# Ledger of designs, part 90: peptides against a protein of PDB entry 5TUV

Target 1, 107 residues: chain A of PDB entry 5TUV
Amino acid sequence: KEVIDRLRYLKAEIEDLELKERELDQQKLWLQQSIKNVMDDSINNRFSYVTHEDICNCFNGDTLLAIQAPSGTQLEVPIPEMGQNGQKKYQINLKSHSGPIHVLLIN
Target 2, 107 residues: chain B of PDB entry 5TUV
Amino acid sequence: AQECQNLEVERQRRLERIKQKQSQLQELILQQIAFKNLVQRNRHAEQQASRPPPPNSVIHLPFIIVNTSKKTVIDCSISNDKFEYLFNFDNTFEIHDDIEVLKRMGM

## One batch from the design tools (peptide; made by RFdiffusion4, then SolubleMPNN)

Design b2_p17_4_s4 (from b2_p17_4, 5 letters changed)
Fold by OpenDDE base, seed 5:
Structure b2_p17_4_s4 (fold): chain B 107 residues (1-107), chain C 107 residues (1-107), chain A 17 residues (1-17)
Amino acid sequence: as target 1 above (107 residues)
Amino acid sequence: as target 2 above (107 residues)
Amino acid sequence: QNFKFTLGSFESFHYKA
């Protein structure tokens, strides 16, 4: 009796949780589309930038590279491996499919 | 009894997923707000200056910031069409996306 | 595994080598 009642309770709760999860999924989808629409707006797109000063205010003391690339550009950082001189190799690979990549040295 | 335990585990798993999705949704909301604030700031700034910023003084979204020591040697290989970039560093580096930058800017 | 990310995605990321 106790086990059966607990099973029924759990199944009902899980069903409610499924509904909640689907609701959140739909909200996420809606918000993502909303953000895309806002960013793709011609006026908003014109003003969708940061300045060198903005970047310098966010980071201090080091060499800073700003890499601007089209949306969808793929970034890959391989696991560092030992080089021929026993030094680890640190790499960043960028691949764009829709436009050129632009690199700016900030500091 | 075993089925009851299985459902308990499933319930907990779903609860954790829901929590994660709620957090992700909140982050999306913040992203949208940050972007709108950025656009508003830039529009106001250009209105006050009565001109747009110099073309090479701004970084358009989307972008990433790479920071590394000033002593780090950076080598870059670029494809002819500038669609592919390969960066080599002789030391460690950090990568920050535009979302993080907007957060640091207080947008 | 190698770290992979797509620019313009809705997920924020931070990488430290």
Scores: peptide ipSAE 0.627, ipTM 0.916, DockQ to the pose 0.945
Fold by OpenDDE base, seed 2:
Structure b2_p17_4_s4 (fold): chain B 107 residues (1-107), chain C 107 residues (1-107), chain A 17 residues (1-17)
Amino acid sequence: as target 1 above (107 residues)
Amino acid sequence: as target 2 above (107 residues)
Amino acid sequence: QNFKFTLGSFESFHYKA
Protein backbone atom coordinates (compact mmCIF):
# COMPACT_ATOMS: atom_id res chain seq x y z
CA LYS B 1 0.00 0.00 0.00
CA GLU B 2 1.06 3.55 -0.66
CA VAL B 3 0.82 4.49 3.01
CA ILE B 4 3.02 1.60 4.03
CA ASP B 5 5.60 2.58 1.46
CA ARG B 6 5.51 6.17 2.65
CA LEU B 7 6.00 5.08 6.24
CA ARG B 8 8.94 2.94 5.29
CA TYR B 9 10.47 5.80 3.35
CA LEU B 10 10.00 8.29 6.15
CA LYS B 11 11.47 5.98 8.75
CA ALA B 12 14.52 5.40 6.61
CA GLU B 13 14.98 9.09 5.98
CA ILE B 14 14.62 9.94 9.66
CA GLU B 15 17.29 7.40 10.44
CA ASP B 16 19.61 9.09 7.96
CA LEU B 17 18.81 12.49 9.42
CA GLU B 18 19.57 11.22 12.89
CA LEU B 19 23.00 10.13 11.74
CA LYS B 20 23.56 13.49 10.10
CA GLU B 21 22.56 15.34 13.23
CA ARG B 22 24.94 13.30 15.35
CA GLU B 23 27.68 14.00 12.87
CA LEU B 24 27.05 17.72 13.14
CA ASP B 25 27.06 17.53 16.92
CA GLN B 26 30.44 15.86 16.87
CA GLN B 27 31.77 18.38 14.40
CA LYS B 28 30.65 21.19 16.67
CA LEU B 29 32.47 19.73 19.64
CA TRP B 30 35.56 19.14 17.57
CA LEU B 31 35.56 22.64 16.20
CA GLN B 32 35.01 24.19 19.61
CA GLN B 33 37.95 22.26 20.98
CA SER B 34 40.02 23.29 17.99
CA ILE B 35 39.24 26.94 18.57
CA LYS B 36 40.12 26.62 22.24
CA ASN B 37 43.42 25.01 21.36
CA VAL B 38 44.25 27.76 18.90
CA MET B 39 43.33 30.50 21.34
CA ASP B 40 45.21 28.90 24.22
CA ASP B 41 48.40 28.58 22.23
CA SER B 42 51.04 30.75 23.84
CA ILE B 43 51.93 32.62 20.68
CA ASN B 44 48.35 33.12 19.60
CA ASN B 45 47.34 34.19 23.07
CA ARG B 46 50.05 36.83 23.06
CA PHE B 47 48.51 38.39 19.96
CA SER B 48 44.85 37.89 20.82
CA TYR B 49 43.92 41.52 21.25
CA VAL B 50 42.24 44.45 19.58
CA THR B 51 43.30 48.08 19.72
CA HIS B 52 41.52 51.27 20.64
CA GLU B 53 41.55 52.14 16.97
CA ASP B 54 39.83 48.88 16.12
CA ILE B 55 37.01 49.65 18.51
CA CYS B 56 36.68 53.24 17.40
CA ASN B 57 36.39 52.09 13.82
CA CYS B 58 33.53 49.82 14.78
CA PHE B 59 31.60 52.32 16.89
CA ASN B 60 31.14 56.06 16.65
CA GLY B 61 29.53 58.78 18.67
CA ASP B 62 29.18 57.00 21.98
CA THR B 63 31.00 56.40 25.20
CA LEU B 64 32.71 53.07 24.80
CA LEU B 65 33.85 50.85 27.62
CA ALA B 66 36.03 47.87 26.91
CA ILE B 67 35.80 45.23 29.59
CA GLN B 68 38.35 42.46 29.46
CA ALA B 69 37.99 39.53 31.81
CA PRO B 70 39.03 35.91 32.03
CA SER B 71 37.13 33.32 30.10
CA GLY B 72 34.29 32.07 32.21
CA THR B 73 33.50 35.45 33.71
CA GLN B 74 29.80 35.75 34.27
CA LEU B 75 27.86 38.73 33.02
CA GLU B 76 24.38 39.57 34.18
CA VAL B 77 22.10 42.36 33.10
CA PRO B 78 19.04 42.66 35.28
CA ILE B 79 15.76 43.59 33.72
CA PRO B 80 15.51 47.35 33.89
CA GLU B 81 13.11 47.98 36.71
CA MET B 82 12.09 51.08 38.52
CA GLY B 83 14.43 51.79 41.38
CA GLN B 84 13.63 53.18 44.76
CA ASN B 85 14.61 56.62 43.56
CA GLY B 86 12.06 56.48 40.79
CA GLN B 87 14.58 55.83 38.05
CA LYS B 88 14.99 52.73 35.97
CA LYS B 89 17.96 50.62 36.91
CA TYR B 90 20.44 49.99 34.16
CA GLN B 91 23.10 47.68 35.48
CA ILE B 92 25.80 45.27 34.46
CA ASN B 93 27.04 42.74 36.97
CA LEU B 94 30.32 40.97 36.37
CA LYS B 95 31.74 38.14 38.38
CA SER B 96 35.16 36.76 37.64
CA HIS B 97 36.37 33.57 39.21
CA SER B 98 39.89 33.25 37.89
CA GLY B 99 41.39 36.66 37.49
CA PRO B 100 41.06 40.41 37.41
CA ILE B 101 38.71 42.41 35.27
CA HIS B 102 40.20 45.24 33.29
CA VAL B 103 38.17 48.22 32.13
CA LEU B 104 39.24 50.70 29.49
CA LEU B 105 37.50 53.86 28.41
CA ILE B 106 37.75 54.06 24.65
CA ASN B 107 35.72 57.20 23.89
CA ALA C 1 -2.55 8.00 8.36
CA GLN C 2 -1.77 9.59 11.68
CA GLU C 3 1.53 7.77 11.96
CA CYS C 4 2.56 9.05 8.57
CA GLN C 5 1.71 12.59 9.57
CA ASN C 6 3.64 12.24 12.81
CA LEU C 7 6.71 11.04 10.98
CA GLU C 8 6.47 13.85 8.48
CA VAL C 9 6.39 16.34 11.32
CA GLU C 10 9.36 14.63 12.92
CA ARG C 11 11.21 14.68 9.62
CA GLN C 12 10.64 18.38 9.23
CA ARG C 13 11.72 19.07 12.80
CA ARG C 14 14.96 17.20 12.27
CA LEU C 15 15.62 18.99 9.01
CA GLU C 16 15.21 22.32 10.74
CA ARG C 17 17.55 21.33 13.57
CA ILE C 18 20.13 20.17 11.06
CA LYS C 19 19.90 23.48 9.25
CA GLN C 20 20.42 25.35 12.50
CA LYS C 21 23.38 23.19 13.43
CA GLN C 22 24.94 23.73 10.03
CA SER C 23 24.59 27.47 10.46
CA GLN C 24 26.17 27.33 13.90
CA LEU C 25 29.08 25.35 12.53
CA GLN C 26 29.61 27.93 9.85
CA GLU C 27 29.71 30.64 12.48
CA LEU C 28 32.31 28.73 14.46
CA ILE C 29 34.44 28.34 11.36
CA LEU C 30 34.22 32.06 10.77
CA GLN C 31 35.18 32.71 14.38
CA GLN C 32 38.27 30.60 14.03
CA ILE C 33 39.23 32.30 10.80
CA ALA C 34 38.66 35.72 12.31
CA PHE C 35 40.84 34.91 15.28
CA LYS C 36 43.64 33.61 13.12
CA ASN C 37 43.45 36.71 10.98
CA LEU C 38 43.58 38.88 14.08
CA VAL C 39 46.67 37.12 15.35
CA GLN C 40 48.35 37.42 11.98
CA ARG C 41 47.56 41.11 11.77
CA ASN C 42 48.91 41.81 15.23
CA ARG C 43 52.05 39.79 14.68
CA HIS C 44 52.76 41.70 11.51
CA ALA C 45 52.03 45.04 13.14
CA GLU C 46 54.35 44.37 16.05
CA GLN C 47 57.07 43.21 13.70
CA GLN C 48 56.79 46.45 11.77
CA ALA C 49 56.85 48.49 14.96
CA SER C 50 59.63 46.35 16.39
CA ARG C 51 57.89 46.43 19.75
CA PRO C 52 54.77 45.26 21.48
CA PRO C 53 51.92 47.68 21.99
CA PRO C 54 52.04 49.87 25.08
CA PRO C 55 50.34 48.55 28.16
CA ASN C 56 46.69 49.45 28.49
CA SER C 57 46.50 50.29 24.79
CA VAL C 58 45.01 46.97 23.77
CA ILE C 59 42.06 44.87 24.83
CA HIS C 60 42.80 41.20 25.23
CA LEU C 61 40.25 38.56 24.39
CA PRO C 62 37.78 37.73 25.70
CA PHE C 63 36.11 41.08 26.14
CA ILE C 64 32.88 42.94 25.75
CA ILE C 65 32.19 46.44 24.52
CA VAL C 66 29.62 48.58 26.25
CA ASN C 67 28.43 51.60 24.35
CA THR C 68 26.16 54.27 25.71
CA SER C 69 25.36 57.92 25.16
CA LYS C 70 28.09 60.38 26.01
CA LYS C 71 25.62 61.92 28.41
CA THR C 72 25.20 58.70 30.33
CA VAL C 73 26.59 58.72 33.84
CA ILE C 74 28.46 55.57 34.62
CA ASP C 75 29.33 54.40 38.11
CA CYS C 76 31.46 51.39 38.85
CA SER C 77 31.65 49.54 42.13
CA ILE C 78 34.25 46.90 42.78
CA SER C 79 33.98 44.23 45.42
CA ASN C 80 36.61 43.83 48.08
CA ASP C 81 37.99 40.77 46.34
CA LYS C 82 38.15 42.74 43.09
CA PHE C 83 36.46 39.92 41.23
CA GLU C 84 33.00 41.43 41.16
CA TYR C 85 32.08 44.59 39.30
CA LEU C 86 28.83 46.48 39.32
CA PHE C 87 28.24 49.09 36.65
CA ASN C 88 25.39 51.51 37.08
CA PHE C 89 24.07 53.56 34.20
CA ASP C 90 21.51 56.31 34.33
CA ASN C 91 20.46 55.51 30.78
CA THR C 92 20.30 52.68 28.28
CA PHE C 93 23.34 50.90 26.92
CA GLU C 94 24.33 48.25 24.44
CA ILE C 95 26.69 45.33 24.86
CA HIS C 96 28.70 43.77 22.07
CA ASP C 97 30.83 40.69 22.50
CA ASP C 98 34.26 40.17 21.01
CA ILE C 99 32.89 37.91 18.28
CA GLU C 100 30.72 40.68 16.94
CA VAL C 101 33.59 43.14 17.16
CA LEU C 102 35.86 40.90 15.13
CA LYS C 103 33.14 40.64 12.52
CA ARG C 104 32.78 44.39 12.37
CA MET C 105 36.54 44.68 12.02
CA GLY C 106 36.35 42.54 8.93
CA MET C 107 38.50 39.78 10.31
CA GLN A 1 14.29 37.40 33.03
CA ASN A 2 17.79 38.65 33.59
CA PHE A 3 20.17 38.47 30.69
CA LYS A 4 23.10 36.21 31.40
CA PHE A 5 26.26 35.66 29.43
CA THR A 6 29.57 33.96 29.97
CA LEU A 7 32.67 35.52 28.48
CA GLY A 8 34.50 33.21 26.17
CA SER A 9 31.35 31.52 25.01
CA PHE A 10 31.16 30.50 21.41
CA GLU A 11 27.70 31.96 21.21
CA SER A 12 27.65 35.53 20.07
CA PHE A 13 25.33 37.91 21.80
CA HIS A 14 24.11 41.45 21.67
CA TYR A 15 22.18 43.27 24.34
CA LYS A 16 20.28 46.49 24.11
CA ALA A 17 18.79 47.98 27.25
Scores: peptide ipSAE 0.616, ipTM 0.915, DockQ to the pose 0.941
Fold by OpenDDE base, seed 3:
Structure b2_p17_4_s4 (fold): chain B 107 residues (1-107), chain C 107 residues (1-107), chain A 17 residues (1-17)
Amino acid sequence: as target 1 above (107 residues)
Amino acid sequence: as target 2 above (107 residues)
Amino acid sequence: QNFKFTLGSFESFHYKA
C-alpha cells in the first residue's frame, strides 16, 4: 500500500542522505587541513596580519582593543553576573598555552 | 503510520544537518580565500613600500577585536609570562574574531 | 553557560555582552 511504498522511499532516501553527510564531513576535514597548511606556510604566516587602518575601517567610534594570541588560545566570557557590590561583571578571560598575548589599543 | 512519520522527521533532520554542513563548507572556502587575499595584499604593499610595517602597527592572526564604549573603564590583569589575561569592564562589550574582520575588510 | 572560544578555530563568532 501507499504507506509501505512511502516507507521504502524514506529509508532509501535516508541512506542516501547518510552517504551525503559523510561526504561532507570528509570534505570539511580536508578543507580544514588545507587551510591549516596555507596558514602555516612560512611566507603566508609572515604576511598574515591586518593594520590599524583595516580595523578602524571596520568599526566606528568606540574603544577598540586588538588582542593577538597564539592559535589555540582559549577565550572565556563568563555570563554577566551581579558582583558583590551590585555591579554586573563583564569579563574576558584569556589563556594561552604556547606564547604571550599581545594587546593593542586601536581606537 | 507512525513509522512513516518517524522517518519523515528523521529525513528532515538529516536534510537540515546537510544544509548546515554545506554552509559551513562554504564559509571555510571563503575563509581560505580571504586569507589568501590578505596575504597577497600585504605582500604587494610591502613590496611597494620596500619595507615591512613597524611591528606594533599590525595585528597578526589570529586575533580578536573587543569593542566597547569610550566611556567604559577597562581593567586588565596580566600574568607574569603574559600567557593569561583577565579583562574587567564596567559596561558591555562586543567581541569580533579575525574571520569577521576579514569579511568586513572585503577580503 | 560561559561563552568559550579558541583562537585560530575555524568557527567564526560574535559576542555581545
Scores: peptide ipSAE 0.625, ipTM 0.916, DockQ to the pose 0.953
Fold by OpenDDE base, seed 4:
Structure b2_p17_4_s4 (fold): chain B 107 residues (1-107), chain C 107 residues (1-107), chain A 17 residues (1-17)
Amino acid sequence: as target 1 above (107 residues)
Amino acid sequence: as target 2 above (107 residues)
Amino acid sequence: QNFKFTLGSFESFHYKA
């Protein structure tokens, strides 16, 4: 009957969707590895930078800090809490495990 | 039937996951394209200039951009090895990653 | 929210305090 046919159709479609999802998962992993390989290439790495001008063209009007750090560096922004002086605390915590962090004042 | 409805819910769930994964995959593709374009731009620029840019004029990937008001007071505590940074702001700030910057640059 | 991010991640992010 119609319900049985609908059930069969849905089950078949779900199976196809599962295959599609797995395909996408594999493609994601492949692409992530590809990106890593491209970025880690010695020549590409040499040219993997933006200029001061690039940043200035993207942002304006405020103080701009450019913070460069090794891949894997951990960034944490705590929830703003009241400080000892009654002022809200706005913080950025950075922790690198593989190299120094470099800070450049843009504006 | 209830079974049919259950399968339709599952189908919809899978369709949504697939849609999300497709979007994530497209984002990765765009990231790789942006990076390749950046490298090509920089290589060409350095070839034309016959020299690399000054070291303090560029920001190497990966990086983040922090923007805040010019009136914001910023203090920074740095570990001896420069592996750990603590930034304190007396006002709000925004953080932009390198991916967003490349997008804003039109890469 | 206690925001956390890892540089070099494939996940893009934007934070506003």
Scores: peptide ipSAE 0.630, ipTM 0.916, DockQ to the pose 0.919

Design b2_p17_5_s1 (from b2_p17_5, 8 letters changed)
Fold by OpenDDE base, seed 1:
Structure b2_p17_5_s1 (fold): chain B 107 residues (1-107), chain C 107 residues (1-107), chain A 17 residues (1-17)
Amino acid sequence: as target 1 above (107 residues)
Amino acid sequence: as target 2 above (107 residues)
Amino acid sequence: MSEFKIKDSTSPPVVKK
């Protein structure tokens, strides 16, 4: 029957898709590890920076803060709420667990 | 049959996941390329200048950029160990990660 | 590259106009 043939076809295709998905998962895992290794390399780490000019070329006419922090630093941006003084609170909370945070005013 | 319909739904779900994973994998590849290009640029620049840039003139990865109006008042509270930062703004702001900056730089 | 562990209460985050 046509239904039986369709079932066999679909099951075979799903099996192939499962293999493809596992392949992609493996590739992502290896690539993530590769990126980590490249960034953790002493020479690459030494040159892993951007300049003030780089940032200024990306943004215009605003106050720009550059916040450098260790990997894994927690970033919290609360929903703006009314403060006790009737002013909305716009906040950024940063918490590092492995090193100090550095802030630079670009312009 | 109902079983065919169930398998077709599953098939479509898997196809969409595969598509998403392929896109995410491509983004990771581009990130790695951008980082390598950044390192190469900086190495060449320092070789030409025969010196590293001043410490406070560069932003080391990982970092974020906060962009706000020049009229925005920014207050900052810092812990003694500089592991915690609290920023208060009297107006809205934008946050951009280092990945986006590298993209805007054309790396 | 190395990502912050973001706890964003807004989706998307507040953006200036």
Scores: peptide ipSAE 0.133, ipTM 0.884, DockQ to the pose 0.498
Fold by OpenDDE base, seed 5:
Structure b2_p17_5_s1 (fold): chain B 107 residues (1-107), chain C 107 residues (1-107), chain A 17 residues (1-17)
Amino acid sequence: as target 1 above (107 residues)
Amino acid sequence: as target 2 above (107 residues)
Amino acid sequence: MSEFKIKDSTSPPVVKK
């Protein structure tokens, strides 16, 4: 009886958790779409930028590159391997499919 | 019972997934709020200045920030079709997305 | 915040929006 009752309880709880998980999945989907809609709004898009000052205030004392690229751009960072010169290669590969990539040197 | 133990493990697994999804959802909410705050800030700033910022003075979303040493040599090559960009660094670098930047900005 | 697919060979791919 004790084991049976525990099993029944656990099964019921798992069912409730399944419902909760599905709810969260839907909420995530809805929110992602909401964010997209907000960003795609003409007015919001017009003002969706940061300044050089903003970036400089966020980082300290280093060379900063800003790379603006279309949504969906692919970014690859290969594992650093030894090049032909015996130096480790540190690379960023960008592939854009829907527009130009713009690079800015901040400081 | 073994069945009881199996269900308890399953319950715990689901609880952890739910917790992770809740955290991800919260991050998305904060992202949307941050974006809206950014837009509001920029609109207000342009209203006060009575003009938009110069085109090359701002970084439009989406973007990434590459942070590296002042001594790092950076080379950029663009493919013939302009879809691919290769950045070569002679030293390590850090990549930060626009979301992190907005967080650092306090948006 | 728009989707930016980051493929790092040292970690699973990350999608940033």
Scores: peptide ipSAE 0.104, ipTM 0.880, DockQ to the pose 0.451; fails the geometry check
Fold by OpenDDE base, seed 4:
Structure b2_p17_5_s1 (fold): chain B 107 residues (1-107), chain C 107 residues (1-107), chain A 17 residues (1-17)
Amino acid sequence: as target 1 above (107 residues)
Amino acid sequence: as target 2 above (107 residues)
Amino acid sequence: MSEFKIKDSTSPPVVKK
C-alpha cells in the first residue's frame, strides 16, 4: 500500500536525519574546542581587546560600564523585586574564581 | 494512518532541531572569525603605532557591557572574598556580551 | 568570546526592564 511505502520512506529519512544531527553535534564540539584553543593562544590573547572608541561606536546616549573578568566568572541578574526601601532592586552579581574583575566607565 | 502521522511529526521535530543546530554552528563560526579579525586588527594597529595601547584604554576579553540611563545611580560593592561584586542600579539596564560588541564593530 | 557563567535566574546578556 501507499501507506506502507510512506512509512518506509519516513523511517529511512529519520535515520538519515539522526546521522546528520550527530554530525552537527560533533562539529559543534570541534568548533568549540577550536575557539578555546584560538583564544588561549598567547599571541591571540595579547591582542584580544577592544578600545573605548570601539565601545562608544557600538553604543550611545547612555552610561556605559565595561566589566572585564576571567573566564568562568559567574553572572547573576536577579528578577527585580521590591527592595527594603520601597524601590525595585536592579542588580548584577558577579563572582570570579580565578582573577580580579576590572570595571571601566566608558561613557 | 496514525503511525505515519507520528513519524511525520518526529521527522519535522528532527528537521527543526537540525536547522537550529546549523544556525548555532554558523554563529560559532562567525564568532571565531570575528575574534580572529579583532586580533588581526589590533596586531596591525600596534605594528603601525610601534607600541601597545595604554593599559587603561582597552578592555580585554572576556567582558560585558552594561548600558543604562545617564540618570541611573550605580552603586558597586565588593564582598569580603574580594572576588564577588554587587552592582545596584536604581533603574533598568541592558547587558551586552563581547560577542555582540564584536558584531556591532563589524568584525 | 564571553565565558561568563550564567546562574539559574539569569538569562544571557539581555535587556533588563
Scores: peptide ipSAE 0.130, ipTM 0.883, DockQ to the pose 0.464
Fold by OpenDDE base, seed 3:
Structure b2_p17_5_s1 (fold): chain B 107 residues (1-107), chain C 107 residues (1-107), chain A 17 residues (1-17)
Amino acid sequence: as target 1 above (107 residues)
Amino acid sequence: as target 2 above (107 residues)
Amino acid sequence: MSEFKIKDSTSPPVVKK
């Protein structure tokens, strides 16, 4: 009886947790859509940029590349593998479907 | 008893997921706020300057920042259709998204 | 906010819109 009661309790709690999780999922979707709407606004889009100074203030002493690309651009970073010359391959693959990719050397 | 244990494990897993989702929602809210602050900053700055910034002086969202050593040799290959970019590095690099940059900027 | 579809072989892909 104790085991049965515990089982019933746990199952009921799990159901409640499922409801909570679904609620959070819906909230996430709503918020994501809200963010999208804000970013897609013509005025906001016009002012959605950072400066070279902004970037330099965030990072120190290294070569900084800024890569700007359209929304939905695919970024792939393969696991470093040994190349033909015996050197590990450190690479970034970018694939844009909706526009050009712009690369800027910041530092 | 074993079934109880299984359900308790599931319960705990769900609780952790819920906690993670709550945190993710908070992050999304902060991202939206950061973006709005960025827009407001830029609007104000352009109003003060009475002109937009030069095109090559700003980095439009979305973007990523690649950080690597000043000694790193970077090779960039572009596909014929200009949709694919391959960056090869002779050393390690770090990638930072625009969200992280906005955070570092204090937006 | 990043709208890149990030695919890292070391982790599950992340889609940002």
Scores: peptide ipSAE 0.117, ipTM 0.880, DockQ to the pose 0.412; fails the geometry check

Design b2_p17_5_s2 (from b2_p17_5, 7 letters changed)
Fold by OpenDDE base, seed 1:
Structure b2_p17_5_s2 (fold): chain B 107 residues (1-107), chain C 107 residues (1-107), chain A 17 residues (1-17)
Amino acid sequence: as target 1 above (107 residues)
Amino acid sequence: as target 2 above (107 residues)
Amino acid sequence: MSEFIINDKTTPPVVKK
């Protein structure tokens, strides 16, 4: 009888958790759409940038490249492998499908 | 009972998944807030300066930051339309997305 | 000034692996 009661309790709780998970999934979907709408707004888009100073304040002592690319740009960082010269290859491959890529040297 | 044990495992799995989804949702909320704060900052700054910043002085979203040693040699191959970039480094590098940068900026 | 060197050139589209 205790087992039966426990089973009933667990089944009821799992049903509640299923509802909660579906609620969270829906909230995530709506929030993602909200963020997209905010970023795609013409006024917000005009002011969606950071400065060289902003970047320099976030990082110190290194060479910094800023790479601006359209949404959906493909970024590939191959696993470092030995090149033909016997040196490891450290690479970044970028492919945009909707616009040009822009690179800035920060420091 | 085996059935009771199976349901308890399922219950725990769902609880952990819900916890993760709650955390991810919170991160999205923070991203939206950070973006809105960035826009407000830039709007105010341009109003005070009575002009937009020079085009090559800012980095528009979305972007990534590549961080490497000042001794690193970087070779870059660019397509004619600037839709494809191939970067070669003679040493290791780090990549940071714009979301992380906004966090570091305190937005 | 930075000691690092950037060598850039325009090339045909990069072939993806």
Scores: peptide ipSAE 0.057, ipTM 0.871, DockQ to the pose 0.033
Fold by OpenDDE base, seed 2:
Structure b2_p17_5_s2 (fold): chain B 107 residues (1-107), chain C 107 residues (1-107), chain A 17 residues (1-17)
Amino acid sequence: as target 1 above (107 residues)
Amino acid sequence: as target 2 above (107 residues)
Amino acid sequence: MSEFIINDKTTPPVVKK
């Protein structure tokens, strides 16, 4: 009886958790859409930028490249394999499908 | 019973997933707040300056930051339409997204 | 927020944050 009762309890709890998880999934989708809407707003979009100073304040003393590209741009960082000269290849491949990529040297 | 144990494991797994999803939602909320704060800051700054910043002085979202040593040699190849970029580095680099930058900015 | 589609097979030495 105790085992059966425990089973019933666990099954009921799992069912509740399934509902909760689905609720959270929906909330995530809603929030993601909300963020998209906020960012796509013409006024917000106009002001959706950071400055060179902002970037410099976040990072110290290194070469900083700012790469602006449309959402959905593909960023590929191949595994650093040895090149023909025996040097490891450190690469970034960017491919945009909806707009040009803009690169700024910050530091 | 074995069935109870199986359900308890499943329950725990679901609880952990729910916790993770709750955390992810919190992050999204914070991202939205950060973005709104960024927009507000920029609007206020432009109002005070009575002009927008020069186009090449700001980095529009979405963007990424590539951080590497000042000694790193960077070569870049671009397509004619600027939709494809290939970066070659002779040393390691770090990539940071705009979300992290906003966090570092304290937005 | 807006996202890049990241195809990253690297561990160290390339750090993504």
Scores: peptide ipSAE 0.159, ipTM 0.879, DockQ to the pose 0.704
Fold by OpenDDE base, seed 4:
Structure b2_p17_5_s2 (fold): chain B 107 residues (1-107), chain C 107 residues (1-107), chain A 17 residues (1-17)
Amino acid sequence: as target 1 above (107 residues)
Amino acid sequence: as target 2 above (107 residues)
Amino acid sequence: MSEFIINDKTTPPVVKK
């Protein structure tokens, strides 16, 4: 009897959790679209930038390269392998489909 | 009894997924807030300065930051497509997206 | 060609949004 009651309780709880998970999925979808809309807004887009100072304040000690590219640009970092000269290959591949890529040396 | 245990495992798995989704949702919320704060900051700054910043002084979203040693040699090549870039490094590097930068900026 | 300072390893492929 106790086991049966426990089973019933667990099944009911799992059903509630399933509903909760679906709710979260919908909220995520909505928020993703909201973010996209906010970022694509002409006024917001005009002011969607950081400064050299901003970047320098976030990082220190190393060379900083800023790469600006359109949304949807593909970023690929291959697994490092031995190169032709015996040096490991450390690479970044970028593929844009909608606009130019801009590179800035920050420091 | 075994069925109860199986359902309890499933319940726990679902709870963990829900927790993960809640965390992801919170991150998205923070991203949107950070972006809005960035826009607000920049709008206010330009209003006070009565002019936009110089073009080469800012990095427009979306962007990435590559952090590497000062001794790292960086070579950049552009494909025939002109939208494809290959960066070669002779040493390791770190990549940080604009979301992380905004977080570090306190946005 | 530019020279920069060293840090950590790599990141998986991603599409920037």
Scores: peptide ipSAE 0.062, ipTM 0.871, DockQ to the pose 0.076; fails the geometry check
Fold by OpenDDE base, seed 5:
Structure b2_p17_5_s2 (fold): chain B 107 residues (1-107), chain C 107 residues (1-107), chain A 17 residues (1-17)
Amino acid sequence: as target 1 above (107 residues)
Amino acid sequence: as target 2 above (107 residues)
Amino acid sequence: MSEFIINDKTTPPVVKK
């Protein structure tokens, strides 16, 4: 009886957790859409930028590249491998499907 | 007893997923707030200056920041349509997304 | 937020933040 009662309780709790998880999934979807809508707004889009100063204030002392590209641009960093000359290959591959990529040297 | 144990494992698994999803939702909320604050800042700044910033002085979202040593040699190959970029570095680098930048900016 | 799609990055030598 004790085991049976425990099983019943656990099953009921799991069902409640399933409901909670679905709720969170829906909230995530809604929020993602909300963010998209806010960013796609013409006025917001016009002002959706940071300055060189902003970036410089966030990072100090190193070479900074700013890469602006359309949403959905693919970024690939291959596993470093030895090149022909024995040098490790440190590489970034970018592929956009909807527009050009723009690169800025910040400092 | 084994069934009870299996359900307890499942319960714990679901609880962890829910916790992770709650955290992700919180991050999305903060991202939206940060974006709105950025827009508000920029609007106010342009109003005060009575001009938009120079085109090449700002970085439009979405973007990433690549951070590397001042001594790092960077080679870039660009496709004709500027849709594909290949960056080669002779040393290690860091990648930061615009979300992190906004956080560092205190947005 | 609209962002890049990251494909199988590894660290180090790359640190993604």
Scores: peptide ipSAE 0.158, ipTM 0.880, DockQ to the pose 0.663; fails the geometry check

